# Peptides against a protein of PDB entry 6DSZ: the designs that were tried, part 221

Target 1, 361 residues: chain A of PDB entry 6DSZ
Amino acid sequence: NYVVTAQKPTAVNGCVTGHFTSAEDLNLLIAKNTRLEIYVVTAEGLRPVKEVGMYGKIAVMELFRPKGESKDLLFILTAKYNACILEYKQSGESIDIITRAHGNVQDRIGRPSETGIIGIIDPECRMIGLRLYDGLFKVIPLDRDNKELKAFNIRLEELHVIDVKFLYGCQAPTICFVYQDPQGRHVKTYEVSLREKEFNKGPWKQENVEAEASMVIAVPEPFGGAIIIGQESITYHNGDKYLAIAPPIIKQSTIVCHNRVDPNGSRYLLGDMEGRLFMLLLEKEEQMDGTVTLKDLRVELLGETSIAECLTYLDNGVVFVGSRLGDSQLVKLNVDSNEQGSYVVAMETFTNLGPIVDMCV

## One batch from the design tools (peptide; made by RFdiffusion4, then SolubleMPNN)

Design b2_p22_1_s4 (from b2_p22_1, 6 letters changed)
Fold by OpenDDE base, seed 3:
Structure b2_p22_1_s4 (fold): chain B 361 residues (1-361), chain A 22 residues (1-22)
Amino acid sequence: as target 1 above (361 residues)
Amino acid sequence: SAAIEAAFKAPPLDWDALVKRL
């Protein structure tokens, strides 16, 4: 009996940071195909807490904290459209990952979107949104007492959604998305009515954005609105303020991932296809009425890392670089550049042994 | 330099408070 020790997956396809194990613990959660790794971030580094096998490749992994929860819950969607909400429970030395809710959200009808599965959570935890199929937006209402994840579809007139996020600070759940039509790429917003199960007109739209606009970042209050990242430009829009920059440095390689550094959305890490790590800065302007508006956008090259599939800021300038193509890294951001002009120092490297082909035997 | 310096001065999580609870 050759116990083929199933090699653990090493390629990272998602990572998130939050307070999953407790309200006080800072956690790093790493998705490696069908495996979820849970770490506690400590002064000494990453302490492993638990590994969880999932019933499929993790396609979406998001932390969220419903009102009245002391710690974050984890939403997972698999590539086979199995959805679950997970809770960490510890009782002494016993560690359990509890499924609070689950469901299959697969539709019998629909073209799977070429840009893959997108899963987003409303910042106020009213719903989960899923772009699984062209021309459909799936909504999972978040109800505390519901063990069954029930979903409904809303028809999207925009067939080719590139990216979508929920906006912050909206009275109703509001999505912002980049879509492509024969005329180019555009940004639009919709309010999502849970009651009527339909879209209402959103607060703003921007037609004819950059042709290669690929990502939406929802910006928290006080700024609000969204950042749209393209190949050549980065734009901000909140309905009242529009600002665009075209820093030449981002044109060299496509930005493929982002992560918010500050809770107020003043800084974001950006990773490109060459493994360059950038900081996007939102410069604030304080108005006489005490409102904060966006003054300017700035992009700074920090250094080079492994090609990021995902980025997550941990704390104290430490960033986890989750890589699918290369080794994942813990890196330190420094205030001062090294002799090479880099602000990035690799602290730890996690060897990627390549894609584990799940040989379905 | 100063903008980068300000950028990395996120309010540290009180690592000392985390270590005291372990």
Scores: peptide ipSAE 0.022, ipTM 0.541, DockQ to the pose 0.044; fails the geometry check
Fold by OpenDDE base, seed 4:
Structure b2_p22_1_s4 (fold): chain B 361 residues (1-361), chain A 22 residues (1-22)
Amino acid sequence: as target 1 above (361 residues)
Amino acid sequence: SAAIEAAFKAPPLDWDALVKRL
């Protein structure tokens, strides 16, 4: 009996930062296939708190804080369409991860999207949105007392959704998405009616964006709107303001992940397929009425890391680089460049032994 | 590591200064 001690998965397929263990704790949560690792970010570094085995590969992992919650809850969706909302509870030395709600959101009918599962949460915590199947947008209403996650589908006319996010500052839950049709790639918005279980016309659209527009970033207030990342361009749109840049430096490799640095959405980390780390900067212009508008967009090369599957800014310029293809890293962002012109210094590297082929023996 | 500990104990980056230098 070779007990093949199944090596623990090392490839990172998701990471998120928030306040999961308490309102005061800063956490790093790392998804490694079926494994969830929970850390507290401390002055001494990353303190491991708990590891959790999930029933299937983690496909979506998002923190959110409903109104009246003291700390963040964790939404997880597995590749087998098992959804759960998790809460951290500590009682003395006892640490429990409690399932607040669960459900299976698989449809009997639908073509699974070739670009995989997308899961998003409304910033006001009204709903979870899921793109699981072409031509469908699944909605999970968020109810504090609901132990059973119920979902419904809204038909999406746009069959080939590339990426989707909920926008900030919308009276109704509003999605912004990039989609492809025979005419190219476009950006559209829809309001989501929970009551009518339908889409209403969103506040804006932008037809014929860059052909390789691949990512949507929802920008919080005061800016609002979204950033659209392409191969050659970065575009901001909020319905009133449109701004596009085409920095030559991003053409070299496709941007594949992002993470917001500032709560106000003034800075974002961007990672590309070559492991280059960028800072996207939203320059502010304060109007005479105290309104903040976007003046300009800038992209700055910070340095090189492992190829990021996911990025998360922790604190004090420390960034976790979650890598699927390479070693994950903790890196430090510096104000001054090194001799090579890099603002990035690797602090710790986590060896990736590759995908555990579950040899189901 | 000592480097990680030092990084987390370090003052926050002056991002405004960083933006001005870039």
Scores: peptide ipSAE 0.030, ipTM 0.696, DockQ to the pose 0.913
Fold by OpenDDE base, seed 1:
Structure b2_p22_1_s4 (fold): chain B 361 residues (1-361), chain A 22 residues (1-22)
Amino acid sequence: as target 1 above (361 residues)
Amino acid sequence: SAAIEAAFKAPPLDWDALVKRL
């Protein structure tokens, strides 16, 4: 009996930070294929709390806090289209991960998108949006009393969506997406009507963005709008203000992941395919009327890490670098550079033993 | 240097509130 001790997966395919275990605890959640690892971030480092096995590879993992919840809930979608909303409950020493809601969101008809599964949550927690198939946007309305995740599809005229996010500060849930057509790549917005189960015209669009525009970042208030990241350029747009930069340093390698540092959206970490870590800065200008506008965008090279699949800022300049191809890391961001000019210092390295090829036939 | 200081300081995360936990 060769007990093939199934080696625990070490390659990271997603990470999120929030308050999942309590309102007070800062958590790091790490997706490693079918495994979810939950940590508490402490002054002494990462304290493991619980590991959870999922019924399939985790494709989407997002924390969200509905109005009137004291702590975050976790949305998970697997590559097999099993969706769930999880809640952490602790009763003394007993720790339970409770499924608040679940459902299968697979469609019988549709072409799975080549860019994979995208899952997004409205900042006001009105709905979950899913891009699973070309020409379809799936909506899961968020209802507290619903144990069954019901979804409906809205037809997208734009067949090749590259990335999509919900915008902040919108009266109706509003998506912003990069799409490709025969004329190039473009950015468009749609309002999502839950009542009519259709798209309405969004507040703005930008035709003919950079040909390699690949990521959308929704910017919270007071700025609002979105950042569009390409190979050569970074663009901000909020309907009223447009600003683009083309820093030569980002052209050297494709930016592949991002994470917001500040709640107000003033700073973002960017990781590229060479393991370079950048800070994107939104410089504010306060108007005489008290309105805040974007003055400028700036990109600064911080240093080098493992090639990030995902980034998450924890606290006190500590960043978790989740890597699929290399070792995951805890890194410290420093105000002063080292002798090599790097602002990044590795605090801890987590050995990646390679991708567990899920031989789930 | 000033640009990177701005990257870490503007707006400063309340490092004192954060440092009490990390």
Scores: peptide ipSAE 0.020, ipTM 0.526, DockQ to the pose 0.056
Fold by OpenDDE base, seed 5:
Structure b2_p22_1_s4 (fold): chain B 361 residues (1-361), chain A 22 residues (1-22)
Amino acid sequence: as target 1 above (361 residues)
Amino acid sequence: SAAIEAAFKAPPLDWDALVKRL
């Protein structure tokens, strides 16, 4: 019996940036199967702070800051539907990861969605939304005093949800989602009533979007609305304004991940299946009344990286490229291109030894 | 590495300059 010393997982399946250790610290959190790695982003690079073993494969990992919290809390959902909210506490040299709340959100009845688990958090921290099963949207109300994560389901008429996000700037929690029916792919919005535990009609919808529309990006104020990314097109909609681009460069490979660069949602990193890194730019127009509207969308090729499972902008043009299929990278974006026309320079590479195949021999 | 340290100490990208050059 060769006890193969279980090598630490190296394949990245999620990453997030925020202020988890303190209000001032910029953190990179990396999910590697059942392991959470916590780093502080410093001028010298990534400083490891803590590794946490989770009781299952991390399926969702999101930072959020409830009203009156000084730093971000971490929501984790495992592939076995164990949910927790984690808090970082440091007392001198003692570092504790505290479970603020936990629960199992598995349903006894439901078809697990083929596209896997989607977990989203309302920007106002009113709820967590989960697409776990076809025809159901699970809601976890966020209550500070509740140590038990209770969830309820709302029936979703749209059985084939492709992606879903909470919108910004909504009086009620509002989801925007891409779904498929026999007529094609569509975008719809719903308000989520916590009180009535039902959907209300959302502010807008867009029927018959691109057939391969695969991702929703919620755009912060002042723009609001959402970006819909397809195979051939990128569209913006906020209920009042619609804008679409079809840059030929994105047709070559499917965009598979994104990350917001600016807090105001003016720029996004996009990664495709070939490891190409793009910048999506939202050009603003300031109206005479001081309102800011979207003028145009642009997509620029920055360069090539490892194939991203997840992207996160850190600071100063540094991006973490979390890869499942290849080596993860820390890359620098530059204002000037190199001789090859690339704006991307690899700073550090993190070797991926591949999936830990549990060879039960 | 010195390259990593230098990159983290580098000023934020002038994104307007980047977009104008593309």
Scores: peptide ipSAE 0.018, ipTM 0.558, DockQ to the pose 0.871; fails the geometry check

Design b2_p22_2_s1 (from b2_p22_2 with S6D A9V E18L S20E)
Fold by OpenDDE base, seed 2:
Structure b2_p22_2_s1 (fold): chain B 361 residues (1-361), chain A 22 residues (1-22)
Amino acid sequence: as target 1 above (361 residues)
Amino acid sequence: SSLSDDATVTPLPDTYTLLEIP
């Protein structure tokens, strides 16, 4: 009886970093289909801590820290709309993954969106937002005093949302999204009213962005606002400042993922469909009144990696390249380029055995 | 008529561990 040990999934479909195991530990969490891998980031590399089987393919994985929590909690949503909030608890040598909340957020009526499931968390941890279906935005209020998390839907007039994020520094939870209509692609903002369970007009909008605008990056303070990534352009907008660049180098391949390097949003990693790794830089200008504004945007080619599904800057120039199509990598960003002009050095490679075609025989 | 099909995400007691993959 050959027990065909079902090979563990190797294709990465998501990764996040934060302080999940403790307040002090830097963690890397990797989603591989139904498997969650938890690592501690050390000077020696990735130390495995725990592997967790999920009751479905992970579609959303986000770390967040509610007010009064000492460490991050993990929100997971599966492709079958099972939601949970997880906590890591260690008691001596015993490691437990505690389910703080769980439920199914599937609606009985709705058209699943073509761009798939989007899950986002307000930077102030006031709510989780879910775009699951066209014309609906699901809100899960996060209140520590609530014994039950009650999800509700708000109707979106914009049926074809491409990407959505919560903005930073907003008095009320505010979403920024790229949507498509017959006239093209546009960016809009809405404030989310928990009380009225409706959208209010957001602080700004930008009609007729680039036709291939595909990603929204929420920028933390002091800059605030958002970056919109297209095929040909990168645009910053915060309501007061608008700046767009069209570096020819990004036109060669579609940018498909991003990750913030600096907590203040001064730098971002960008990965494209050819496995090129870029640095996006936000140059600051300090005004005489002490306000910080965006002066310029720059894009620098760092080098080549496996085709990233997700990127995570860890620490000290180390980046995890999560790949679905190729081998995942741990890479080092160097200050000086090699002889080929690359700033990227592979430190470790994690073999991808390909899509486990669940041949249900 | 708020079509709030309120999907309740219920906090679980601390005793619900996710299945460990060995």
Scores: peptide ipSAE 0.016, ipTM 0.529, DockQ to the pose 0.035; fails the geometry check
Fold by OpenDDE base, seed 4:
Structure b2_p22_2_s1 (fold): chain B 361 residues (1-361), chain A 22 residues (1-22)
Amino acid sequence: as target 1 above (361 residues)
Amino acid sequence: SSLSDDATVTPLPDTYTLLEIP
């Protein structure tokens, strides 16, 4: 009996930061195929807390805090459409991961989207949205007092959704998405009616965005709106303001991941397919009425890292670079550049032994 | 910090609120 000790997966396919273990703890959660790793971020580095085996490859991993929760809950969706909501509970030395909700969200009918599974959570925690199939948007209403979470589908006319997010600061849950049709790529918004189980017209749309527009970033208040990232351009839109930049430096390699640095959405990390790390800056202008508007967008090259599958800003300029293709890293962002013009210093490297081919024995 | 190779994968609890799809 060759006990093929299935090597633990080392390739990172997702990461998220938040307050999962407590309201005060800063956590890093790392998805490695079927494995969830939970860390506490400390001044000394990452402290491992627990590893959790999932019943499938993690496809979505998002932290969220419903009203009345003291800490974040974790939503996980697997590639086999198993959804769960997890809570961390510690009682002395006993650490438990409580399953608050569990179920399979697979539809009997639908074409799985070629762009894979997208899972998003409304910033006000009113719902989870899932793009699993072309032409469908699944909604899971989040009701704390509900003993049963009931999902439903809304028909989406746009069959080829590239990316989707919930917007911030919307009276009703509002999605913003990039989609492709025969005329090109476009951005559209929809309000989600929980009552009517339908889409209403959203606050804005932008037709004919960049042909390679691939990512939507929902921007928190005070800016609101969204950032659309393409191959050659970065665009901000909030319904009232449109601003696009085309920094030549981003054209060299496709931006593949992003992470918000500042809670107010003033800065974002961007990672490209060459392992270049950028800072996207939203320059603010304060109006006479105290409203904050976007003045400009700027992109700065910070340096090079492993090719990021995911990025997570932790604290104090420390960034986790989750890599699928290379070694994951903890890196420090410095205020001053080194002699090579890099603001990035590697602090720790996590060896990637490659993708575990799931030898289901 | 070296992830201790001995980190046991803990299964999810069986107790959960069922997510239903109508």
Scores: peptide ipSAE 0.027, ipTM 0.530, DockQ to the pose 0.060
Fold by OpenDDE base, seed 5:
Structure b2_p22_2_s1 (fold): chain B 361 residues (1-361), chain A 22 residues (1-22)
Amino acid sequence: as target 1 above (361 residues)
Amino acid sequence: SSLSDDATVTPLPDTYTLLEIP
C-alpha cells in the first residue's frame, strides 16, 4: 500500500505582497492551486505563518485596504467562481482567518473568456471588478455599511478583453483595458457608475495599439495613467501624455508578468517566457509648476531567473519569483553587475515537484 | 431593464479550514 502522501502543491500560480497579518508586517502570500501560503518577510528570509486550504483552485488573489481597516484584506476568487474576502486575526498565539464575505459569482448565462478570469480592485476600494465572461463586467461594490455584497453585471461592448485594470487617481472608479476587434488591439477606458450600474465614457482611449498588446499596468500618481505591454513595444498613456518605446531586447521573448517596485510607480519588474528579469523605469520630469510628468521610459535587463508566473518585490532589493514551470526563487537585485552582467543573485530556491495531477481516484 | 442578476455574497459560516504549517 503505497500511501501516496498527498504531496503539497509546489507550482505557484499567483503571489501578492502586502500587510495582511498586521499593519507593520510585510507579507508574501503564495497561491499554489488550492493552497494559500502566508509568510512574513524578514531580514533572514520568509517566515511561514499559516497555510490555508481553499475550496478550489485560486484564480484571483488580491490584497486591498478599505478605509478604516488597519491592515489589508484578501480577496480570493476560485476557478469555480467562489469569491471570499478574508481577514487575518491573531489573538495571542491563536491565529484565525476570518471570512468577512463569501459567495458564488457564477452567472447562469455567459461564455467564459478565453483569457481566463480577471479580478481587479479599485485603488480606492470602491469596488471589485471581475471579467469572467465575454461581454460582461461584474462589479462587487465595497460598501462598509452593507454586510451583504451585491454583485451586478455591466454589459461590455468589447467582447475580447485581453487585460483590464482600475486606474489610479480617478474621481469615479475607472477601468483601462486592452481589447481585440477585427481591426486589431485597442486601449479604452470606462468610468463605472455604481449608482446607474453602467459604464460612462472614460478619460481617454487609444485605437490601434500593438497587435500583441497583452498587459495593462495601472500607474499610481503622480504619473497616473497606464502602461501597455506588447511583444515589441511598451507604451505609456495618461490622457495627456503618450510615450512608446520599442527596445529590441523585449522582442526576444514575450513578457508574461509584472510587478511594481516603487509605490510611486517609478519602477516595475518585468518577467518574460525565458526567465529574463527586466526593470522598467519611468523617468520623471518636474515642471516649474511642481507637476511631475513622464520624460522617458527605459528597460534594463537585470538577469535570469526561473520562468515567472508571478513576480513580487518584497523589500531591500529582494524579489519573489513565483514559478509554475520551474522552481520558485527568492532573488536579490544588486546595484552592481557580476562578471556576466547580471544584477540577479538567487538567495533561496523552492523546488517545484511538478503539477499535482489531481488523480481523481 | 438591466437584468441585474444580483449575486448575493452571503457570509460563509464555515471558516476556511486553516491547516497549521508544522
Scores: peptide ipSAE 0.015, ipTM 0.434, DockQ to the pose 0.048; fails the geometry check
Fold by OpenDDE base, seed 3:
Structure b2_p22_2_s1 (fold): chain B 361 residues (1-361), chain A 22 residues (1-22)
Amino acid sequence: as target 1 above (361 residues)
Amino acid sequence: SSLSDDATVTPLPDTYTLLEIP
C-alpha cells in the first residue's frame, strides 16, 4: 500500500492578515490550492495553528468583521463556486473551524469571466459582491438577523469588468470597477440597492483611464475613493480629487498585486511580475476645515522578492510574500537601505515544490 | 424577467467540522 503522501500544496494563490483565531491574535492565512493554513504572527515568527482542507481550489479568501463580532470571519469561495463563511473556535486545546454559512453560488447561465473570479466584501459588512460571470454581479447580503444568506444577481451593462472593489465611507454599498469596452478602459461606480436589487448611479466615474488599468484599490477614510493601477500610471480619484502619476519605474514590469500597510490607507505595498516590491505612498494635505485630501502620490522601490501572487503586511515591517511561481517569503522592511539600495531583507523562505498537478486519476 | 436565482445558502447545521487534515 503505497501511501502516496500527497505532497501538501506549496504554491500560494492567496493570503490575508487579520484577527481570525481571536480578537487579539494577528493571523496570517495562506491559501495553497485546496489547503488553508492558519498561522499566528508572533515576535518569534509564524506559529502554525491549523491546516484546513477545502472542498475545492480557493479562488477568494477574505477576512471580514460583521458589526458585533469579536473577531474576523473568513469568506472563502472556491473555483467551483462553493462559498462558505468560516469561524475559528477554540475550546481549550480543541480547535474547530465552524461553517457559519455554506452554499454554491454557480449560475446555470453565464459566461465565466476571463479575468477570473472576483470576490469583495463591503467594508461595513453589508454585503459580499461576486463577479463570476460577464454582465452579472452577484450580491450576498450580510444580515445578522438572517441565518439564510440569499444571493441575487444584478445585471452589469459593463460586460468586461477587469477589477472591482467596494468603496469606503459610502452611505450605501458602492462598488468601483475598471471595465473595458471598444473605446478603452474606464472606471465607474455604482451604488448597490439591496432593497431594489439593482444598481443606482454611483458618486463618480472616470472615462478613458489607462488602457492597461488592471487593479482597483479602495482607499479608507479620511482619503476615501480609489486608486487605479495601470501599467504606466497610478491614478487616485474620490469624486472631488483626481491625481495621476506615471513613475517610469513601474513601466518596467506590470504590477500584479497590492496590500494596504496602514489602516488609514496612507501606504500600500505593490508587487510586480519581476518580483520588485514597491511602496505606494499617499501624501496627506490637511485643509483649513480639518478635511484631509490627497496632496500627492509617490512610488518607492523597496527591493526584490519572489514574484508575488499576493502580499500581506503583518506587523513591525514584516511582509509575507505569497508566491505561486517561486518560494514564498517572510521579508523585513528596513528604514535604511543596504549597500545595494534595498530596504528588503528575507527573513524566511518557504520552498515551493511547484503546483500539485491534481493528477485526476 | 428577474432571474432571481435564489442560491439559498442553506445554513448547514452547526457542526460541519471541516475535516481535520491530520
Scores: peptide ipSAE 0.013, ipTM 0.420, DockQ to the pose 0.035

